# Designs tried in a protein design run: peptides against a protein of PDB entry 6MBK. Part 141

Target 1, 240 residues: chain A of PDB entry 6MBK
Amino acid sequence: GFEMVNFKEEGFGLRATRDIKAEELFLWVPRKLLMTVESAKNSVLGPLYSQDRILQAMGNIALAFHLLCERASPNSFWQPYIQTLPSEYDTPLYFEEDEVRYLQSTQAIHDVFSQYKNTARQYAYFYKVIQTHPHANKLPLKDSFTYEDYRWAVSSVMTRQNQIPTEDGSRVTLALIPLWDMCNHTNGLITTGYNLEDDRCECVALQDFRAGEQIYIFYGTRSNAEFVIHSGFFFDNNSH

## One batch from the design tools (peptide; made by RFdiffusion4, then SolubleMPNN)

Design b2_p16_5_s1 (from b2_p16_5, 12 letters changed)
Fold by OpenDDE base, seed 2:
Structure b2_p16_5_s1 (fold): chain B 240 residues (1-240), chain A 16 residues (1-16)
Amino acid sequence: as target 1 above (240 residues)
Amino acid sequence: MEQIKKNFQELVQLSK
């Protein structure tokens, strides 16, 4: 019912190949296609995950490292998805000096500096972990883990993470959803959910779409240029 | 970009 198209102004998106009615389930993404905390645990990162308290406590950080490991793996299933991700983001971690100067006159500066500090501390922590922990030896990023890598991964997760249920439905976990990231979005009500019986993310049409029209969905803010101060990546290193 | 599109065709099919 849809096809992927590169729209000139909006980039990649979905175009209807047939008429789609409002509230019609037209798009779903099975769990097996998602990058999740679970898939991170089942990857080369798994042994380290099992031994590191921060990775265990902070699913978003685990997802960031999962993203980095898969990016560094030429044969990763998610390479096609990863290649679609922006190389840079308009998050505070990428602010230039002039942008920071501008924010000095606002209350936002404190949050920006906090994010900088926390991200830097996290990087320093994990750099040491990667260098010294036995279970880090097989990670593809063992000898090539830079702050730029970490900044990118954190920003990717910050802007694209989704909450989904665990396989057993007992709790909530985090996921990157490749096909949803390829959709252009609009404002409105959330049109996405998770079907545990079929173990898939589901999207219903917000409105009627005619054949040939671009499909817009709403599953939260996913703009590359989104200004995000509160990332959820805060962690007190002294508390783990 | 075209290669990316091509690669995702499989993903699209899996999502239908």
Scores: peptide ipSAE 0.027, ipTM 0.673, DockQ to the pose 0.673
Fold by OpenDDE base, seed 1:
Structure b2_p16_5_s1 (fold): chain B 240 residues (1-240), chain A 16 residues (1-16)
Amino acid sequence: as target 1 above (240 residues)
Amino acid sequence: MEQIKKNFQELVQLSK
């Protein structure tokens, strides 16, 4: 009922190929297509994950490394998704000097500086881990792990991470949802959920869409303009 | 861009 289209002003999005009615389930994404903490554990990153306390404690960082590993893998299943991700983000980690100067008079500056410090510390920590840990030897990051890489991955996860249930539904975990990112979004009511029975993310139409119209969805704060500085990449105990 | 489009078309098919 939809196709991917590159809209000139808005970038990639979905266009209806048929009439879609409001509240119609038109899009779903099975768990197997998601980049999750579990898929990270099951990837080449798994052995390192099992030995690093920070990766275990912070699922978002695990996703960031998962994303980097898959990006560095030409045959990764998620290459199509990864290639659509922005090369940079409108997040504090990418703020220019002028933007930071503007924020100096605001309360937000403290959060920005905190992000800078935390991200730098995390990078330094993991750089050492990647260089010295036995289970990091075969990672594609072994010889190429820059701050820019880490900044990008962290920002990607910050802006795109979703909470989904675990397979058994007992708790929540984190996921990147490829097809969600293909949709341009609008403000409004959340139109997404998770169906545990079918083990998939589901999206229902916010409104009627006619064939040929762009489909918009809403699944939370995802736009750069709506970015919250505090994104959960803070951890009190960042030591291993 | 064309390759990306093709790749995601495959992904979309897998989602159905």
Scores: peptide ipSAE 0.025, ipTM 0.658, DockQ to the pose 0.768
Fold by OpenDDE base, seed 5:
Structure b2_p16_5_s1 (fold): chain B 240 residues (1-240), chain A 16 residues (1-16)
Amino acid sequence: as target 1 above (240 residues)
Amino acid sequence: MEQIKKNFQELVQLSK
């Protein structure tokens, strides 16, 4: 019912190959296709995860490292998804001097500086972990782990992470959702949910789409979510 | 570009 298309102004997106009606379930993504904290635990990162309290406590950081490990793995299942991710983001970690100067007159500047400091501290911590921890030897990051890598991964997770239920539905976890992330967004009602019975992310059409039209979805106000999500990368006990 | 399209076509197939 849809295909991936590179649109001139919006980049990659989904185009309807047939008429899609409002409220029609047109897209679903099974859990097995998601990049989750659980998939991170089941990856080459698993042994390190099991011994690092920060990775265990902060699922978003676990996802960031999972993303980096998979990006560095040519045979990764998620390579097609990772290749569609932006190389840079419009997040505070990428702000230029002029943007920072503009924000100096706002209350947001404190949050920006906090993000920079925390991200730098996290990088320093994990750089040491990767260099010294026995379970880091198998990571593709062992020989090359730069701040730019970490900044990219953190920003990718900050902008794209989603809360989904665990397999048993008892808790919530974090996930990157391939294919779904390719949908460009518009204003409207949130039309994405998780079906626990079928163990999949589901998206219903916000409106009618005709064959040949780009499919847009609404997943919430990311700008507000970004601030909340950005704060989620702050770990009080990450004093290292 | 074409490789990316091909790769995601596979993902699309897996999602159905």
Scores: peptide ipSAE 0.029, ipTM 0.674, DockQ to the pose 0.781
Fold by OpenDDE base, seed 3:
Structure b2_p16_5_s1 (fold): chain B 240 residues (1-240), chain A 16 residues (1-16)
Amino acid sequence: as target 1 above (240 residues)
Amino acid sequence: MEQIKKNFQELVQLSK
């Protein structure tokens, strides 16, 4: 009931191919299509993940490395998604000297410097790990792991990561959701949730859309692309 | 860009 379209001002988004009614479940993304911490564990990164405490403790870093490994893999299932990602971001990690100077007048400078320091330290740590750890030998990034690669991956995850339930619903985990990244979002009623019975992300229409109209969704109140549900992960009518 | 769109449309179909 929808197609991807490049809109002039809003960029890429979804357009209805038929009339969609309010509250209609028109979009869903099964877990199998998501890049998750679990899929990272089940990938070529799995052996290293199982032996590195930082990867285990920080799901966002695990996703960053998962993203880098899959990007470097020509036969990756997620290549179509990865190719849609920006090559650079407007995150502090990409700020020029003049932009940083401008922020010196605000308390935001502390956060910027913290990001720089943390990212640099993480890179230095994992550079050593990739060069020396036995389970890193088969990683496609073994001979090509630059700071630019790392800051890109970290920034990709930072701007696009979503919280979703684990398969058993007992905990939360992190995921990149391809179709969510291709939707334009608006303010309004929350229209996103997770259905554990069907093991999928779900989106219901916030209003009626006619064929040919752009579809907007509301995923939460945060400034990033995070999957946010104030009343939990489940719609009231979802089975668990 | 056109190839990316095509690839994404395939992904969309898999999600349905």
Scores: peptide ipSAE 0.024, ipTM 0.644, DockQ to the pose 0.760

Design b2_p16_5_s2 (from b2_p16_5, 11 letters changed)
Fold by OpenDDE base, seed 2:
Structure b2_p16_5_s2 (fold): chain B 240 residues (1-240), chain A 16 residues (1-16)
Amino acid sequence: as target 1 above (240 residues)
Amino acid sequence: MEEIRKNFQELVKLSL
C-alpha cells in the first residue's frame, strides 16, 4: 500500500500506492524487527549488560551500545537499518564552536555543556569497562571504541528511541523502530500504537490518502525535529 | 541516496 520515495524538500518518505482510508492499518513493524533493550540483552552485549549497573539502569545507553555492536557486526540482522541512519546529527553533541558561541548568550548553553560533560563521562566510563571487564572481550568494539562512535550512537538513540511495551505488557521499554524512521511526520493525534496480540507496532492512517500522495504519521515528538537538548542520557552519580 | 533507498526498500520488505 506504500512505497519509499525521496521527496525534494522532506527527504525520504512514504507514498501511497493505493487509496488508504482514515484509520486503516497500513503499516506495522513486528517486535522481531526492532532494536530493543531486550534484543540488546539477548545479543553479544548480554553478558556485560547483566553485570553493568549503568546499562541496566539506562535503557537508552543499552540501545546505544547495542547499535554500536550491531554496526560493527557485518552479519547483523539490522545492517540494512543501520545503514540508513545519518552519519551525523543536528544535536548539541555535534555543535561546532560557532554554534556554541552563539548559544553562550542563552540559557541553553548550560544544558549543552551538561550534555557534553555527561556524554564524555559516560564514554570514559565505558571505555574503561570495555577495556577491563571480562564480558567485554567478545564485543566487536573491544579494540575500536571511539568517542565519535559513542557520540553517534547516543545521538541516534536520542533522536529515534520509542517507548513500547515489554513482551508481557507489564512495563515499557525502549526501541528503535526501523520503518518509523522512513516516514515523514505531521502534528496531530498519535496514529501509532502497539498490538500485543500480534506483537507489533502499528500505524493507522491519520486521514484518507489517495494513490500517489505522501503519507504522514505521528507517533510523538522527535528530538531531532524539536531540538530537545535534554535527551534522558543524564545519569545521577548519586544513584549508583 | 540510491543506497539509502535500497536499504529502506529492504526494511519495508522485512516489515510486510
Scores: peptide ipSAE 0.020, ipTM 0.600, DockQ to the pose 0.733
Fold by OpenDDE base, seed 3:
Structure b2_p16_5_s2 (fold): chain B 240 residues (1-240), chain A 16 residues (1-16)
Amino acid sequence: as target 1 above (240 residues)
Amino acid sequence: MEEIRKNFQELVKLSL
C-alpha cells in the first residue's frame, strides 16, 4: 500500500500506492523486526551487557552498541534497515566551530557542551572496556572503534529511539522501529501505538490519502537533545 | 538509492 520516495525539500518518505482511508491500519511492525534493548541482550553484545553497569543502566547506549555491532556484521538481520540510516546528522555532536561559536550567544551552548563532554567521556570509557574486557574480544568492534563510529551510533539512537512496552507489558524499553521511521511527520493527532495483543507497533492513517500522495504521520514531539526519549507512542490492544 | 529501495521492499514484505 506504500513505497519509499525522495520528496523535494522533505527528503525520503512514504507514498501511497493505493487509496488509504482515515483510521486504516496501513503500517505495522512486529516486535521481531525491532532493534531493542532485548535484542541487544540476545546478540553478540549480550555477554558484555551482562557485565557492564552502564550498558544495563542506559538503554540508549546499549542500542548504540547494538547498532554498531550489527552494522559490522555482514549477516545481520538488520542490514537492510541499517543501510537506510543517514551517514551523518545535524545533531550538536556534528557542529562545526562556527556553529558552536554562534550558539555561544544562546542558552543552547550549555546543552551542546554537555553533549560533547558526556559523549567524549562515554567513548573513553567504552574504548577501554572494548580493549580490556574478556567479553569484548568477540565483538566486531575490537579492532575498529573510533569516536566517529560512536558519535554516529549515539546520534542515530538519539534521533530515532522510541519507547515501547516490554513483551510482558510490565515495563517500558527502547527500540528503533524499521520502516516506520522512514515516514515524514506532521502535526495532528497521534496515530502510532503498540498493540500488545498482536505484539506489534501500529500506525493508522491520520486522514484519507489518495494513490500517489505522501503519507504523513504524527508521533508526538521529538528533540535532538542527548538522551531524549520520543513521546507520542500510546499503548493499545485494539485491532484495527 | 536503488539498493536502499530494494532493502526497503524487503522490510515491507517482512512487516506485512
Scores: peptide ipSAE 0.022, ipTM 0.624, DockQ to the pose 0.867
Fold by OpenDDE base, seed 1:
Structure b2_p16_5_s2 (fold): chain B 240 residues (1-240), chain A 16 residues (1-16)
Amino acid sequence: as target 1 above (240 residues)
Amino acid sequence: MEEIRKNFQELVKLSL
């Protein structure tokens, strides 16, 4: 019921191939297609995950490394998804010096610096882990793990992570959801959810869409300013 | 552009 189209002003998005009614379920993604903390644990990253406290404590970082490992794996199941991801992001980690200088006059500057500091520390930590830990030897990123790689992965997860229920529905976990992030976003009511019975993410139409119209969804994506504050990549200073 | 489109089509096939 939809196709990918490059909209001149908004970039890539989804276009309806048929009429879609408001509240119609038009897009769903089964759990098995998601990149999750669980899939990270079950991947080549699993042995390292089981031995590293930070990966275990921070699901978003686990997803970032999962993303990097899968990107570096030509035969990865998620290659089709990963290749649709931007090569760079409009996040603080990609701000140029002039942009940072502009923010110096704002209250956001402390959050920006904190994000830079935390990301740099995390990179340094994991660089050492990858170089020295026995379970890192088989990782496809063993010989190629740059700050740019880590920045990209962190930013990818920061902008695209979703909370979904665990398989048993008892807890929440983090997931990257293919196809959802291909939609352009609008502000409004959340039109996405998780169906535990069918074990899938579901998106319903916000409004009627005619064949040929662009489909917009809202699944709780945050503004760039909100990413700075609520990215979840901040270590509480108390853990060190 | 063509590669991205192809990738999307593959994703759609997997999701349906």
Scores: peptide ipSAE 0.020, ipTM 0.599, DockQ to the pose 0.828
Fold by OpenDDE base, seed 4:
Structure b2_p16_5_s2 (fold): chain B 240 residues (1-240), chain A 16 residues (1-16)
Amino acid sequence: as target 1 above (240 residues)
Amino acid sequence: MEEIRKNFQELVKLSL
């Protein structure tokens, strides 16, 4: 019922190939297709994860490394998904000096600086870990872990991470969701959720869409500043 | 663009 299209200024998104009604379940993604903290634990990264407190404490970083490991693995199950990800992002980690200067007058500047500092420190830390930790030897990124790689992975996760329930529903965890990431986002009512019974992410249509129209989804409340920093989106009338 | 579309098609197949 949809296709991927490049919408110029909005970038890649989903276009309806048929009429879709409001509240219609048009997109679902089973847990088995997701890149999750759990799948990271169960991957080649698992042994290192089990011994690194930062990976354990910060699911987003675990996902970033999971993403890098899978990207470096030609036979990865997630190659079709990873290959759809952009090579660069419109996030602060990719900003040039002029772009950063533009943000100096905004509340976002402190978050931008924090992201730069944190990312740099994380890279330095994990560079050492990857070079010295015994369980890092089998990682496909062992001999190729650049800041560019890390910046990309962190930015990918930052812009695309989703909170989902654990399998038993007792806790919240993080996931990258194939196909989900291909939708452009809007403000409004949340039309996304997780069906624990069927163990899948579900998206219902926010409104009626006609064939040929772009499909928009809303996945959570964010300020414009947060959208700019984390997703590269800006909505003039953001009521969140 | 073509490569991306191809990859998308593969993802769609996986999701079905």
Scores: peptide ipSAE 0.021, ipTM 0.571, DockQ to the pose 0.806

Design b2_p16_5_s3 (from b2_p16_5, 10 letters changed)
Fold by OpenDDE base, seed 2:
Structure b2_p16_5_s3 (fold): chain B 240 residues (1-240), chain A 16 residues (1-16)
Amino acid sequence: as target 1 above (240 residues)
Amino acid sequence: MEEVKKNFEELVKLSK
């Protein structure tokens, strides 16, 4: 059906190995391959998750920590996926001084500083948690949790998180979807969904693709260079 | 990058 290819201009993507018809289900990703809040709870992070209100309340932060823990684990199942992630992002958290100066003339600067301040506060909070909480002792990042680590993980989740149903379909949760990230996207109608019966993410072809053509999908804006102003990572320290 | 591609092929197999 398809193969992963490094396209010179667009980076990694999928190429059809056979003709694919429009609306054909050609790509699916079972839940077991996803990095989810549930998989975080079932990982080494689980005990801490069960005791930390912020991790429980903010699934995106839980995913960020899950990502960090798995990255720090050489034998992690998700290592092949994690290695495909950018080492840096074009999010506000990575803005250099010159970029910030440029934005000072715009209203965007307030959002940038807010995001930066919030992220810094979160890091400070979790740094303390990692240092003092008994259930943090087994985390692979126990002795090596830097702001750069947190910034990277947060940015990864900001740009790549997806909403999927829980296993029982009663609620929505967050997930990183490995093969989604390997697809280049185009504008159009969403061609992805979740099949609860088969417990998998599904992608149908937007159009006919001939063998040898690059496959494009649409599952929302996905760009490593996406300017994310509203991250969804905000929390009030007084509420936790 | 080639190593990443090689390693990620395992995920591809599991997803089709």
Scores: peptide ipSAE 0.073, ipTM 0.704, DockQ to the pose 0.736
Fold by OpenDDE base, seed 4:
Structure b2_p16_5_s3 (fold): chain B 240 residues (1-240), chain A 16 residues (1-16)
Amino acid sequence: as target 1 above (240 residues)
Amino acid sequence: MEEVKKNFEELVKLSK
C-alpha cells in the first residue's frame, strides 16, 4: 500500500501506492525490524553494554550507540533506515548562538545549557570508554567517534525514540521504528500503537490518502526545538 | 542509491 520515496524537500518519506482510508491500518512494523535496547545488547555493542553502567541505566544512550555502531557497519540490516535519517536536527544541541541568545530570557535556557553540558560530559565519558575499554575494540566506531557523531546519535534518538512493550509485555523498552520514522510528519494526534499479539508497531492513517500522495503521520511530542527542550539524556545520580 | 532502494523495498516487504 505504500512505497519509499525521496521527496525533494522533505527527504525520504512514504507514498501511497493505493488509496488509503482514514483510520485504516496501513503500516505495521514487526519487532524484529526495530532498533531496540535489546537489539543493541545483541549486537557488537553487547559486550560493552554488559559492562558499562551508563549504557545499562540509560536505554536512550544505548540506542544512540547502537545507532552509531550500525551506521558504521556497512552490512548493517538497518543501513537503509539509517540512511534516511537527517544529518542535522532542530534540537537544542544544534542551536546556534543566535538561537541560544533568543532563549536567554526564557526558562528554557537552563534546560538547553543542561543538555549541552550533559551531552558534552557523556561524550567525554564515552570517548574515554571507547579508547580504553577492551570490548570497545570491536566497535566499528572506535577510530571514528566524534562529538558530532554523538550529538547526531543523541538527537536522532531524542526525536525518534518510542516506548514499546517488551516481548512479554511486562515492561517498556525503547525503540527506533524503521518505516514509521520514514514517514514525514504532520500535526494531529498519535495514531500509532503496539500490538502485542502480533508483536508489531501499528499505524493507522490520519486521513484519506490517494494513490500517489505522500503519507504523513504524527510523531507526537518530541524533544526538539519545536516541542520539548528537555531530552531526558541526563545522568541519574546512581550513574556517577 | 539503487542498492539502497532495493534494501528499502526489502524492508517494506518485511514490514507487511
Scores: peptide ipSAE 0.079, ipTM 0.710, DockQ to the pose 0.653
Fold by OpenDDE base, seed 3:
Order: structure tokens, then C-alpha cells, then sequence
Structure b2_p16_5_s3 (fold): chain B 240 residues (1-240), chain A 16 residues (1-16)
């Protein structure tokens, strides 16, 4: 019912290949296609995850390392998805001096500096872990773990992470959803959810779409300002 | 870009 298209102004998005009615379930993504904390635990990162309290406590950092490990793995199932990700982001971690100076006139500057400090501390901690921990020896990033790598992975997760239920539905966990990232978004009511019975993310059409029209979805987009305030990459004892 | 598109189309098929 849809195809991926590169639109002139909006970039990559989905186009309807047939008429789609409002409230029609036209898009779903099974759990097996998602990059999740669980898939991180089941990957080459699993042994290290099982012994590092920060990875266990912070699912977003676990996803960041999962993303880096899979990017460095040529046979990764998620290579097609990872290759679609931006090489740079508009998050505070990429701000230039002039942008930071501009924000000095706002309360946001404190959050920016906090994000810089926390990210630097996290990098320093995990750099040491990767260099010294026995379970890090087989990681594909063993000899290729720069601050730029970490900054990219963190920013990728900050901008693209989603909350989904665990397999048993008892808790909430984090996921990157490939098909979600290929959709352009509009404002409105949330038309996305998770179906536990079928174990998949689901999206219903916000409106009628005719064949050939671009499909827009809404699942709660965040502004750059919200990334500064609500990144979730905070840990009090992350420095070693 | 074209290679990525082709690979992603396979992902789309798996999602249906």
C-alpha cells in the first residue's frame, strides 16, 4: 500500500500506492525488525551489557552502543536502516561557538553545558571500559571508538528513540523503528501504537490518502529545544 | 542512495 520516495523538500518519505482510508491500519513493524535494548542484549554487546551497570541502567546508552556495534558490522541485519541515518544532527552536541553564545541569553544554556559534561564523562568512562574490559575485546568498535562516534550514536538515539512495551507487556523499553524513520510527520492526534497480541508497532491513517499522495504520520515529534531539556542522557555516577 | 533504497524495500516487505 506504500513505497519509499525521496521528496524534493521533505526528503525521504512514504507515498501511497493505492487509496488508503482514514483509520485504516496501513503500516506495521514487527518487533523482530526493531533495534531494542533486548536485541542489544542478544548481540555481541550482550556479555559487556551483563557486566556494566550503566548499560543496564540506561537503555538509551545501550541503544547507542548497539547502534555503533551494528554500524561496524558489515553483515548486520540493520545495515540498510543505519545507512539512512544522518551523519550529523542539530542537537546541542553539534552546536558551534556562535550557537552556544546565542543560547547564553536563555535558560537553555545550563542544559547545554550539562549535556556536554555528561556526554564527555560517559565517553571517558566507556573508552576505558572498551580498552580494558575482557568482554569488550570482541566488539567491532574495540579499535575505533572516538568521541565523534559516541556523539553521533547518542544524537541518533536522542532523536529517534521510541518507547515500546516489553514482550510480556509488564514494562516499557526503548526501540529504534526503521520504518518510522522513513516517514515524514505532521501535527495532529497520535495515530501510532503497539499491538501486543501481534507483537508489532502499528500506524493507522490520519486521513484519506489517494494513490500517489505522500503519507504523513504523527507519533510525537520533538523539537531541538526538547532535546536539550529531555534527552534522558543523565547519570550521576557516570564518571570513572 | 539507490542501494539503500533497494535494501530498505526488502525491509518493507518483511514488515507486511
Amino acid sequence: as target 1 above (240 residues)
Amino acid sequence: MEEVKKNFEELVKLSK
Scores: peptide ipSAE 0.052, ipTM 0.699, DockQ to the pose 0.754
Fold by OpenDDE base, seed 1:
Structure b2_p16_5_s3 (fold): chain B 240 residues (1-240), chain A 16 residues (1-16)
Amino acid sequence: as target 1 above (240 residues)
Amino acid sequence: MEEVKKNFEELVKLSK
């Protein structure tokens, strides 16, 4: 009922190939297609994950490293998705000097500096881990792990992470959801959810769409240009 | 860009 299209103004998005009615379930993404903490654990990152307390404690960082490992893997299943991700983000980690100077007059500057500090510390920590830990030797990023890589991955997860149930539904975990990220977003009511019975993310149409029209969805705050100061990458016990 | 579109078609099919 939809196809991927490159819209000149908005970039990649989804276009209806048939008429879609409001509240119609038109898009679903099975768990097996998601980048999750579980898929990270089951990937080449798994051995390191099992030995690093920060990766275990912070699922968002685990996703960031999962994303980096898969990006560095030419044959990764998620390459088509990863290639659609922005190369940079309008998050605090990408603020230029002028933007930072502007924010100096606001209380937000403290949060920005906090992000810089925490991200730098995390990078330094994991750089050392990657260089010294035995289970890091086979990671595709072993010889190529820059701050820019980490900044990108963190920002990607920061802006795109979703909370979904675990397979048994007992807990909440984190996931990057392909295809959902391909849709252009509007402000409004959330039209997405998770179906545990079918083990998939589900999206219902916000409104009627005619064949040929661009489909818009809303599943929370997702934006390349979003000023995200509450990223969740701050954890009290994130020191080893 | 065209390659990305083509490569993503498989994922789209799995989501229909």
Scores: peptide ipSAE 0.089, ipTM 0.711, DockQ to the pose 0.695

